# Ledger of designs, part 208: peptides against a protein of PDB entry 5EIB

Target 1, 366 residues: chain A of PDB entry 5EIB
Amino acid sequence: VDLEPGTMDSVRSGPFGQIFRPDNFVFGQSGAGNNWAKGHYTEGAELVDSVLDVVRKESESCDCLQGFQLTHSLGGGTGSGMGTLLISKIREEYPDRIMNTFSVMPSPKVSDTVVEPYNATLSVHQLVENTDETYCIDNEALYDICFRTLKLTTPTYGDLNHLVSATMSGVTTCLRFPGQLNADLRKLAVNMVPFPRLHFFMPGFAPLTSRGSQQYRALTVPELTQQMFDSKNMMAACDPRHGRYLTVAAIFRGRMSMKEVDEQMLNVQNKNSSYFVEWIPNNVKTAVCDIPPRGLKMSATFIGNSTAIQELFKRISEQFTAMFRRKAFLHWYTGEGMDEMEFTEAESNMNDLVSEYQQYQDATAD
Target 2, 366 residues: chain A of PDB entry 5EIB as posed
Amino acid sequence: VDLEPGTMDSVRSGPFGQIFRPDNFVFGQSGAGNNWAKGHYTEGAELVDSVLDVVRKESESCDCLQGFQLTHSLGGGTGSGMGTLLISKIREEYPDRIMNTFSVMPSPKVSDTVVEPYNATLSVHQLVENTDETYSIDNEALYDICFRTLKLTTPTYGDLNHLVSATMSGVTTCLRFPGQLNADLRKLAVNMVPFPRLHFFMPGFAPLTSRGSQQYRALTVPELTQQMFDSKNMMAACDPRHGRYLTVAAIFRGRMSMKEVDEQMLNVQNKNSSYFVEWIPNNVKTAVCDIPPRGLKMSATFIGNSTAIQELFKRISEQFTAMFRRKAFLHWYTGEGMDEMEFTEAESNMNDLVSEYQQYQDATAD

## One batch from the design tools (peptide; made by RFdiffusion4, then SolubleMPNN)

Design b2_p21_4_s4 (from b2_p21_4, 11 letters changed)
Fold by OpenDDE base, seed 1:
Structure b2_p21_4_s4 (fold): chain B 366 residues (1-366), chain A 21 residues (1-21)
Amino acid sequence: as target 1 above (366 residues)
Amino acid sequence: SLLDESQAEMRAYIAEVEAER
């Protein structure tokens, strides 16, 4: 789905474009112009019914519909505005199904789009209310991984998207292979989301190695475990050491000893015990899938629900506030039928979310 | 369909990995 035809044409002409049904390509003629309000109230609102028709059709064809998975950006107008509109409409029609998102967070290091803080804040407001699980994929973190860890001098969107794809493949492993932990979206939510509003995850993927070091690096369970819990390996631009994990899931892939995995997972938890809440019992879950990702002998994927994620939201909030105080570009949004109060409501809700994370970070077992 | 072919390729890969056990 896109408000611009060119993006859809690129997907269709791509190496995997034919895996999608032609009728499932829904696109507009006029893009959102990086305006959330165009995506949510005007251009996106005109297209949303056509998307919902496809969603209904595909949902009816499912033997067992668990829920929905949306991949979108929060910095643009389409992914942010129309994406959140679509989430809202799907939630209304399918209130008993899980809403899962892969939400790409904007970064000034990656994009020069000045209104990204508005689009992101308005989107987060919707995601807090209308999603059950949101993987926060932060372009800032992806850029830093590409530059520092992968030693790419000039990271491209292709490089960033490669990390995204590896992570998406990793976190969905348990959904795609039978007999795994979190084998359905609802079970994932039960294990990962102790509080309904606190459903924003920091993902991570291992191994991440520079091309020059790949040939010299052994892939071992200890190395995967160590890298997976490294703050520099998080795909959200927050330091887990500045917060506390509410819940964690680790998904190992490849042929390895379950005993070794359990030992290494226990060791890393013990080493990092100060970074976990003590009042949520058994808050670390581990799965092992014996099928490795293509091109790797083994991998590990991390899903963290950490109070440190507030650093990401604080960054966006600070950028938002700096623009909103100046009323910069507000007329572009209000001109699409958006009320200025929605900005203040979105800012307030995001600040409340930050406060909630801080509250649970400071909570002690009584 | 290309989807069916892609899924078949993935199934073949899984079977190969399982056979190496």
Scores: peptide ipSAE 0.025, ipTM 0.664, DockQ to the pose 0.009; fails the geometry check
Fold by OpenDDE base, seed 2:
Structure b2_p21_4_s4 (fold): chain B 366 residues (1-366), chain A 21 residues (1-21)
Amino acid sequence: as target 1 above (366 residues)
Amino acid sequence: SLLDESQAEMRAYIAEVEAER
């Protein structure tokens, strides 16, 4: 789905464009112009019914519909505005299905789009209310990984998207292969989301390899475990050491000893015990899939529900506040039918979310 | 505990949704 035809043509002409049914390409003509309000109330609102028709058709064809998975950017107008509109509409029609998102957070390091903080804040407000699980994929973290860890002098969207793809593949492993922990979206929610509003995940991936560095470094289970818990491997620009993990899932892929995995997972938890809440028992789940990702002998994917995620929301909030206090560009949104109150409500809800994370961070076992 | 209550609510919600399937 896109409000611009050119992006859809790129997907269709791509190496995997044929895996999608032609009728499932739904697109507009006018775009959103990086405006959440155009995505949500005008251009996106005109297109959403046609998307819902496709969603219904695909849902009816499912033998076992678990839920929906949306991949979108929160910095743009389409992914943020129309994406959240779509989430809302799907939630209304399918209230009993899991809503899962891969939400790409904007960063000034990656994009010069000035209104991204507005789009992100307005989107987060919707995600808090209408999603069950949200993987926070932070462009700032992706950029930093590419630049610092992968030593790419000029990270491209291709480089960032490679990390996103690896992460998405990792976190969906248990859904795609039988006999795994978190084999469905609901089980994942039960294991990862102790509180309904606290459903924002920090994903991480190991090994971090660029498309050009097929370094077949045979990583060991200890190395994978260490890298997976390293802040440098987090796809969200948060330091887990500044918060506490509420829940963690680790997904190992490849031929490895379950015993060794369990030992290393226990070791890393013990070493980092101060970074876990003490009042959630068995809050670390481990899965091992014997099928490695393509081109790797083994990998590990991290899913963290950490109170440190508040750093991401604080960053966005600070940027939002700096613009909103000046009423910068508000006329672009209000001109599309938005009220200024929607901005303040979104900001408030995001700040409440931050406060909730902080509360649980500070909570002690009574 | 608040956690136990929240987890119970989530489990109940999931069970309700699963029962409606």
Scores: peptide ipSAE 0.000, ipTM 0.279, DockQ to the pose 0.024
Fold by OpenDDE base, seed 3:
Structure b2_p21_4_s4 (fold): chain B 366 residues (1-366), chain A 21 residues (1-21)
Amino acid sequence: as target 1 above (366 residues)
Amino acid sequence: SLLDESQAEMRAYIAEVEAER
């Protein structure tokens, strides 16, 4: 789905374009112009019913509908505005189904779009209320991984999207292969989300290796485990050491000893015990899939529900506040039928979310 | 279809990985 027709042609002409049904390409003629309100109230609102018709059709054809997965950017107008509109409409029609998102957070390091903090804040407000689980994929973190870890001097969107795809593949492993932990979206939510509003995940992937070092790197369970818990490998720009993990899931792929995995996972938990809440028992879950990713002997994917994620929201909130206090560009949003109060509500809800994470960070087992 | 081919390739890959056990 896109508000621009050219994106559909690019997907269709791509290497996997033919795996999608032609009738499932829904697109507008006028883009959102990086305006959340265009995506949510005008251009997106004109297209949403056509998308919902496709969603209904695909849902009816499903043998066992678990829920929905949305991949979108929060910095743009389409992914943010129309994406959150779509989430809201799907939630209304399917209130008992899981809503999962892969939400790409904006970064000034990647984009110079001035209004991204508005789009992100308005989107997070919707995600807090209308999603069950959200993977926070932060362009700040992706850029830093590409630059520092992968040794890419000038990271491209292609480089960032490669990390996104690896992460998405990793976190969905348990859904795609039988007999795994978190074999469905609801089980994942139950294991990962102890409090309904605190459903924002910090994903991570291992191995992350520069092209020049690939041939020299041994892939071992200890190395994967160490890298998976390394703050530098987190796809969200927050330091887990500044917070506490509420819950963690680790997904290993490839031929490895389950015993070795369990030992390494226990060791890393013990080493990092101060970074876990003590009042949630058995808050680390591990899965092993014998099928490695294509081109790798083994991998590990990390899913963390950490109170440190508040750093991401604080960053966005600070940027938002700096613009909103000046009433910068508000007329572009209000001119599309958006109420200025929605900015204040979104800001308030994000600040409340930050406060909630902090509260649980400071909570002790009484 | 290309989807069927891709699924067949994935099944073949899984079978290959299993046969190496």
Scores: peptide ipSAE 0.027, ipTM 0.618, DockQ to the pose 0.009; fails the geometry check
Fold by OpenDDE base, seed 5:
Structure b2_p21_4_s4 (fold): chain B 366 residues (1-366), chain A 21 residues (1-21)
Amino acid sequence: as target 1 above (366 residues)
Amino acid sequence: SLLDESQAEMRAYIAEVEAER
């Protein structure tokens, strides 16, 4: 789905374009112009019914519908505005199904789009209310990983999207291979989301290795475990050491000793015990899938529900506030039928979310 | 692209607003 036809042409002409049904390509002509309100109230609102028709058709073809997965950016008008409109409409029609998102957070290091803080804040407001699980894929973190860890001097969207794809593949492993931990979306939510509003995850993928060091790196369970819990390896620009893990899932892929995995996972928990809440029992889950990713002997994927995620929301909030105080570009949003009060409501809800994370960070076992 | 044009217009508008301050 896109409000621009050119994106669909690129997907269709791509190496995997033929895997999608032609009738499932829904697109507009006008685009959103990086305006959340165009995506949510005008251009996106005109297209949403046609998307819902496709969603219904595909849902009816499912033997056992678990839920929905949306991949979108929060910086652009289509992914943010229309994406959150779709989430809302799907939630209304399928209230008992899981809503899962892969939400790409904007970064000034990656994009020069000035209104991204507005689009992101307005989107987060919708995600807090209408999603059950959100993987926070932060372009800030992706850029830093590409630059610092992968030693790419000028990271491209291709480089960032490679990390996104690896992460998406990793976190969906348990859904794609039977008999694993979190084998369905609801079970994942039960294991990962102790509090309904606190459903924003910090993903991570290991191994991440620069091209120059690939030949010298042994892929071992200890190395994967160490890298997976490294703050520099998080796909969200947050330091887990500044917060506490509410829940963690680790998904190992490849032929390895389950005993060794359990030992290393125990060791890393013990070493980092101060960074876990003590009042949630058994809050670290581990899975091992014998099937490695393509081109790797083994990998590990990290899913963290951490109170440190508030750093991401604070960053967006600070940028939002700086613009909103100046009433910069508000007329572009209000001109599309948006109420200015929705900016204040979105800001307030995001600040409340930050406060909730902080509350649970400071909570001690009585 | 429409995206590039929109971004350029936005940058121009920011510059105008900043110059009026």
Scores: peptide ipSAE 0.000, ipTM 0.312, DockQ to the pose 0.022

Design b2_p21_5_s1 (from b2_p21_5, 10 letters changed)
Fold by OpenDDE base, seed 3:
Structure b2_p21_5_s1 (fold): chain B 366 residues (1-366), chain A 21 residues (1-21)
Amino acid sequence: as target 1 above (366 residues)
Amino acid sequence: TTSEMLHELSQIPNVIVIGVA
């Protein structure tokens, strides 16, 4: 789905363009211009019914619909505005189905779009209310991984998108292969989301290896386990050491010993026990899939529900507040039919979410 | 690629995948 035709033409002309049904390509003629309000109330609102018709048709073709997976960027007006409109409309029509998102968080290191904090804040407000599971893929973290870990001097969108793709492939492994832990979206939610509003995940992937060191690196279960819990491997720009894990899922892929995986997962939990809440028993889940990812012998994917995710929301909130206090660019949103109150409500809900994460971080077993 | 990823996601049984650009 896009408000511009150019991306659809690129997907259609791509190597996989023939796999998608032509009717499942929904596009507008007028882009959102990096404005959430255009995506949500004007240009996106004109297109949403056409998308919902496709969603209905695909839903009718499913014998037992689990739910939805939406991929979008929170910095851009289409991904943020129209994406959250679609989430809201789908939630209204399918309230008993799981809504899962891959939400790319904006960063000033990656984009010069000054209004991204507005788009992100307005989007997070919708995601808090209308999603069951949200993978926070933070462009800040992706850039830092590319630069510091992968040793890319000038990270590109292609380099970032490669990390996004590896992460998405990793976290969906259990959904794509039968007989795994968290084999459906609802089981994942039950294991990962102890409180309804606290459904924002920090993903991580291992191995992350620079091109220059790739030939010298042995991939071992201990190394994968250590890397997946390293703050430098997190796809969200927060330090797990500044918070506590509510829940964790680890997905190993490739030919490895399940016993060795269990031993290493126990060791890493014991080593990091201070970074877990004490009042959620058995809050770490492990899966092993014997099918490696393309181009790797083995990998590990991390899904963390951590109170440290509040650092990501605080960063967005600080950027939002700095602009909103000055009413900078606000007329571009109000001109599309938004009220200033919607900004204040979104800011308040994000601050409440931060406060909830802090409350559970500080909670004791007593 | 984005198209490869959307293809992998489309292989999830009984899940509707929506890519918003």
Scores: peptide ipSAE 0.414, ipTM 0.894, DockQ to the pose 0.865
Fold by OpenDDE base, seed 1:
Structure b2_p21_5_s1 (fold): chain B 366 residues (1-366), chain A 21 residues (1-21)
Amino acid sequence: as target 1 above (366 residues)
Amino acid sequence: TTSEMLHELSQIPNVIVIGVA
């Protein structure tokens, strides 16, 4: 779905463009212009019914619909505004189905779009209320991984998208291959989301190796386990050591010993025990899939529900507040029919989310 | 690529995948 045809044409012309039904391409003629309000209330609202018609048709073709997976960017007007409109409308029509999102968080290191903090804050407000599971894929973290870990001097969108793709492939492994832990979206939610509002995940992927070092590194289960829990391997720009894990899932891929995986997972939990809440028993889940990812012998994907994710929301909130206090660019949103109150409500809800994470971080077993 | 990613997601049984640009 796009408010502009150009992205859709790129998908159609791509090597997999033939896999998608032509009727499942819904696009507008007028883009959102990086404005959440255009995506949510005007241009996106004109297109939403056409998307819902496609969603209904695809839903009727499912024997037992689990739910939805939406991929979007929170910095752009279409991904943020129209994406959250779609989430809301789908939630209204399918209240008993799981809403899962892959939400790309904006960063000033990656984009010069000044209004991204508004789009992100307005989107997070919607995601708190209308999603069951949200993978936070942070452009800040992706850039830092590309630059620091992968040793890319000038990270490109292609480099970032490669990390996104690897992460999405990793976290969905259990859903795509039978007989795994968290084999459906609902089981994932039950294992990962102890509190309804605290459904934002920090994903991580291992191995992350520079092109120059790949040839010399024997991938082992201990190395994968160590890297997977390293803050430098997180796709969200937060340090897990500044918070506590509520829940964790680890997904190993490739031919490896389940016994060795269990031993290494126990060892890493014991080493990092101070970074877990003590009042959620058995809060680490491990899966092993014998099918490696393309081009790797083995990998490990991390899914963390951590109170440290508040650092990501605080970053966005600080950027939002700096602009909103001056009412900078606000007329572009109010001109599309938004009230200033919607900004204040979105800011408040995001700050409440941060406070809720902090509360559970400070909670003891007493 | 975005298309490869969407393809892998489309392999999840009984899940509708929506890409918003």
Scores: peptide ipSAE 0.426, ipTM 0.903, DockQ to the pose 0.885
Fold by OpenDDE base, seed 2:
Structure b2_p21_5_s1 (fold): chain B 366 residues (1-366), chain A 21 residues (1-21)
Amino acid sequence: as target 1 above (366 residues)
Amino acid sequence: TTSEMLHELSQIPNVIVIGVA
């Protein structure tokens, strides 16, 4: 889905363009101009019914619909505004289905779009209310991984998208291959989301490989486990050591010993016990899939529900507040029919989310 | 690529995948 045709043409002409039905390409002509309000209330609102018609048709073709997976960026107007509109409308029509998102968080290190903090804050408000599971893929973290870990002097969107692809492939492994832990979206939600609003996941991947760098050296299970829990491998710009894990899922891929995986997962939990909440028993889940990622012998993917994710939301909130206190660019949103109250409500809800994460971080077993 | 990601997601049974640009 796009408010512009160019992206759809690129996907259609791409190596996999033939796998998508032509009727499942829904696009507008006007674009959102990096404005959430255009995506949500104007240009996006004109297109949303056409998307919902496609969604209904695809839903009727499912024997037992689990739910939805939406991929979007929170910095742009289409991904943020129209993406959250779609989430809202789908939630209204399918309230009993799982809404899962891959939400790309904006960063000033990656994009010069000044209004991204507004788009992100307005989007997070919608995601808090209307999603069951959200993978926070943070461009800040992706940039830092590319620069610091992968030693890329000037990270490109291609480099970031490679990390996104690896992460998405990793976290969906259990859904794509039979006989795994968290084999459906609902089971994942039950294991990962102890409180309805606290459904924002910090993904991580090991080994981190640059595009075109074949890791000639196969990593061991201990090395994968250690890297997967390293803050430098997190795709969200927060330090897990500043918070506590509510829940964790680890997905290993490749031919390895289940016993060795279990031993290493126990060891990493014991070494990092201070970074887990003590009042959620068995809060770490491990899966092993014998099918490695393409080009790797072994990998590990991390999904963390950590109270440290509040650092990401605080960053966005600080950027939002810096602009909003001056009403900078606000007229572009109010001109599309938004009220200033919607901004204050979105900011408040995100601050409440931060406070909730902090509350559970500080909670002890009574 | 975005198409590769959407392809992998499309392999999930009974899940509707929506890519928003």
Scores: peptide ipSAE 0.419, ipTM 0.898, DockQ to the pose 0.928
Fold by OpenDDE base, seed 5:
Structure b2_p21_5_s1 (fold): chain B 366 residues (1-366), chain A 21 residues (1-21)
Amino acid sequence: as target 1 above (366 residues)
Amino acid sequence: TTSEMLHELSQIPNVIVIGVA
């Protein structure tokens, strides 16, 4: 789905363009211009019914629909505004189905779009209410991984999108291959989301290796396990050591010993026990899929529900507040039919979310 | 690529994948 035709042409002309049904390409003629309000109330609202018609048709073709996975950027007007409109409309029509998102968080290191904090805050407000599971893929973290870990001098969108793709492939492994832990979206939610509003996940991927070191790196279960829990490997720009894990899922891929995986997972939990809540028993889940990712012998993907995710929301909130206090660019949103109250409500809800994460971080076992 | 990613997501049984650009 796009408000601009150009992305659809790129997907259609791509190596996988033939995999998608032509009728499942829904696009507008007028982009959102990086404005959430255009995506949500005007241009996106004109297109949403056409998308819902496709969703209904695809839903009718499913014997037992689990739910939805939406991929979007929270910085851009289409991904943020229209994406959250779609989530809201789908939730209204399918209230008993799981809504899962891959939400790309904006960063000033990656984009010069000044209004991204508005788009992100308005989007997070919608995601808190209308999603069951949200993978926070943070462009700040992706940039830092590319620069610091992968040793890329000038990270590109292509480099970032490669990490996004690897992460999405990793976290969906259990859904794509039979007989795994978290084999459906509902089981994933039950294992990962102890409280309905606290459904924002910090993903991570291992191995992350620079091109120059790739030939010399042994891929071992201990190394994958250690790297997967390293703060530098998190795809969200927060340090897990500044919070506590509510829940964790670890997905190993490739031919490896389950016994060795269990031993290493126990060891890493014991070493990091202070960074887990003690009042959620068995809050770490491990899966092993014998099918390696393309081009690797083995990998590990991390999914963390951590109270440290509040650092990401605080960053967005600080940027939002700095602009909103001056009412900077606000007329571009109000001109599309938004009220200033919606900005205040979105800011408040995101701050409440931060406070909720902090409350559970500070909670002790009685 | 975005197309490869969306393709991998489309392999999830009984899950509708929506890419918003």
Scores: peptide ipSAE 0.423, ipTM 0.897, DockQ to the pose 0.883

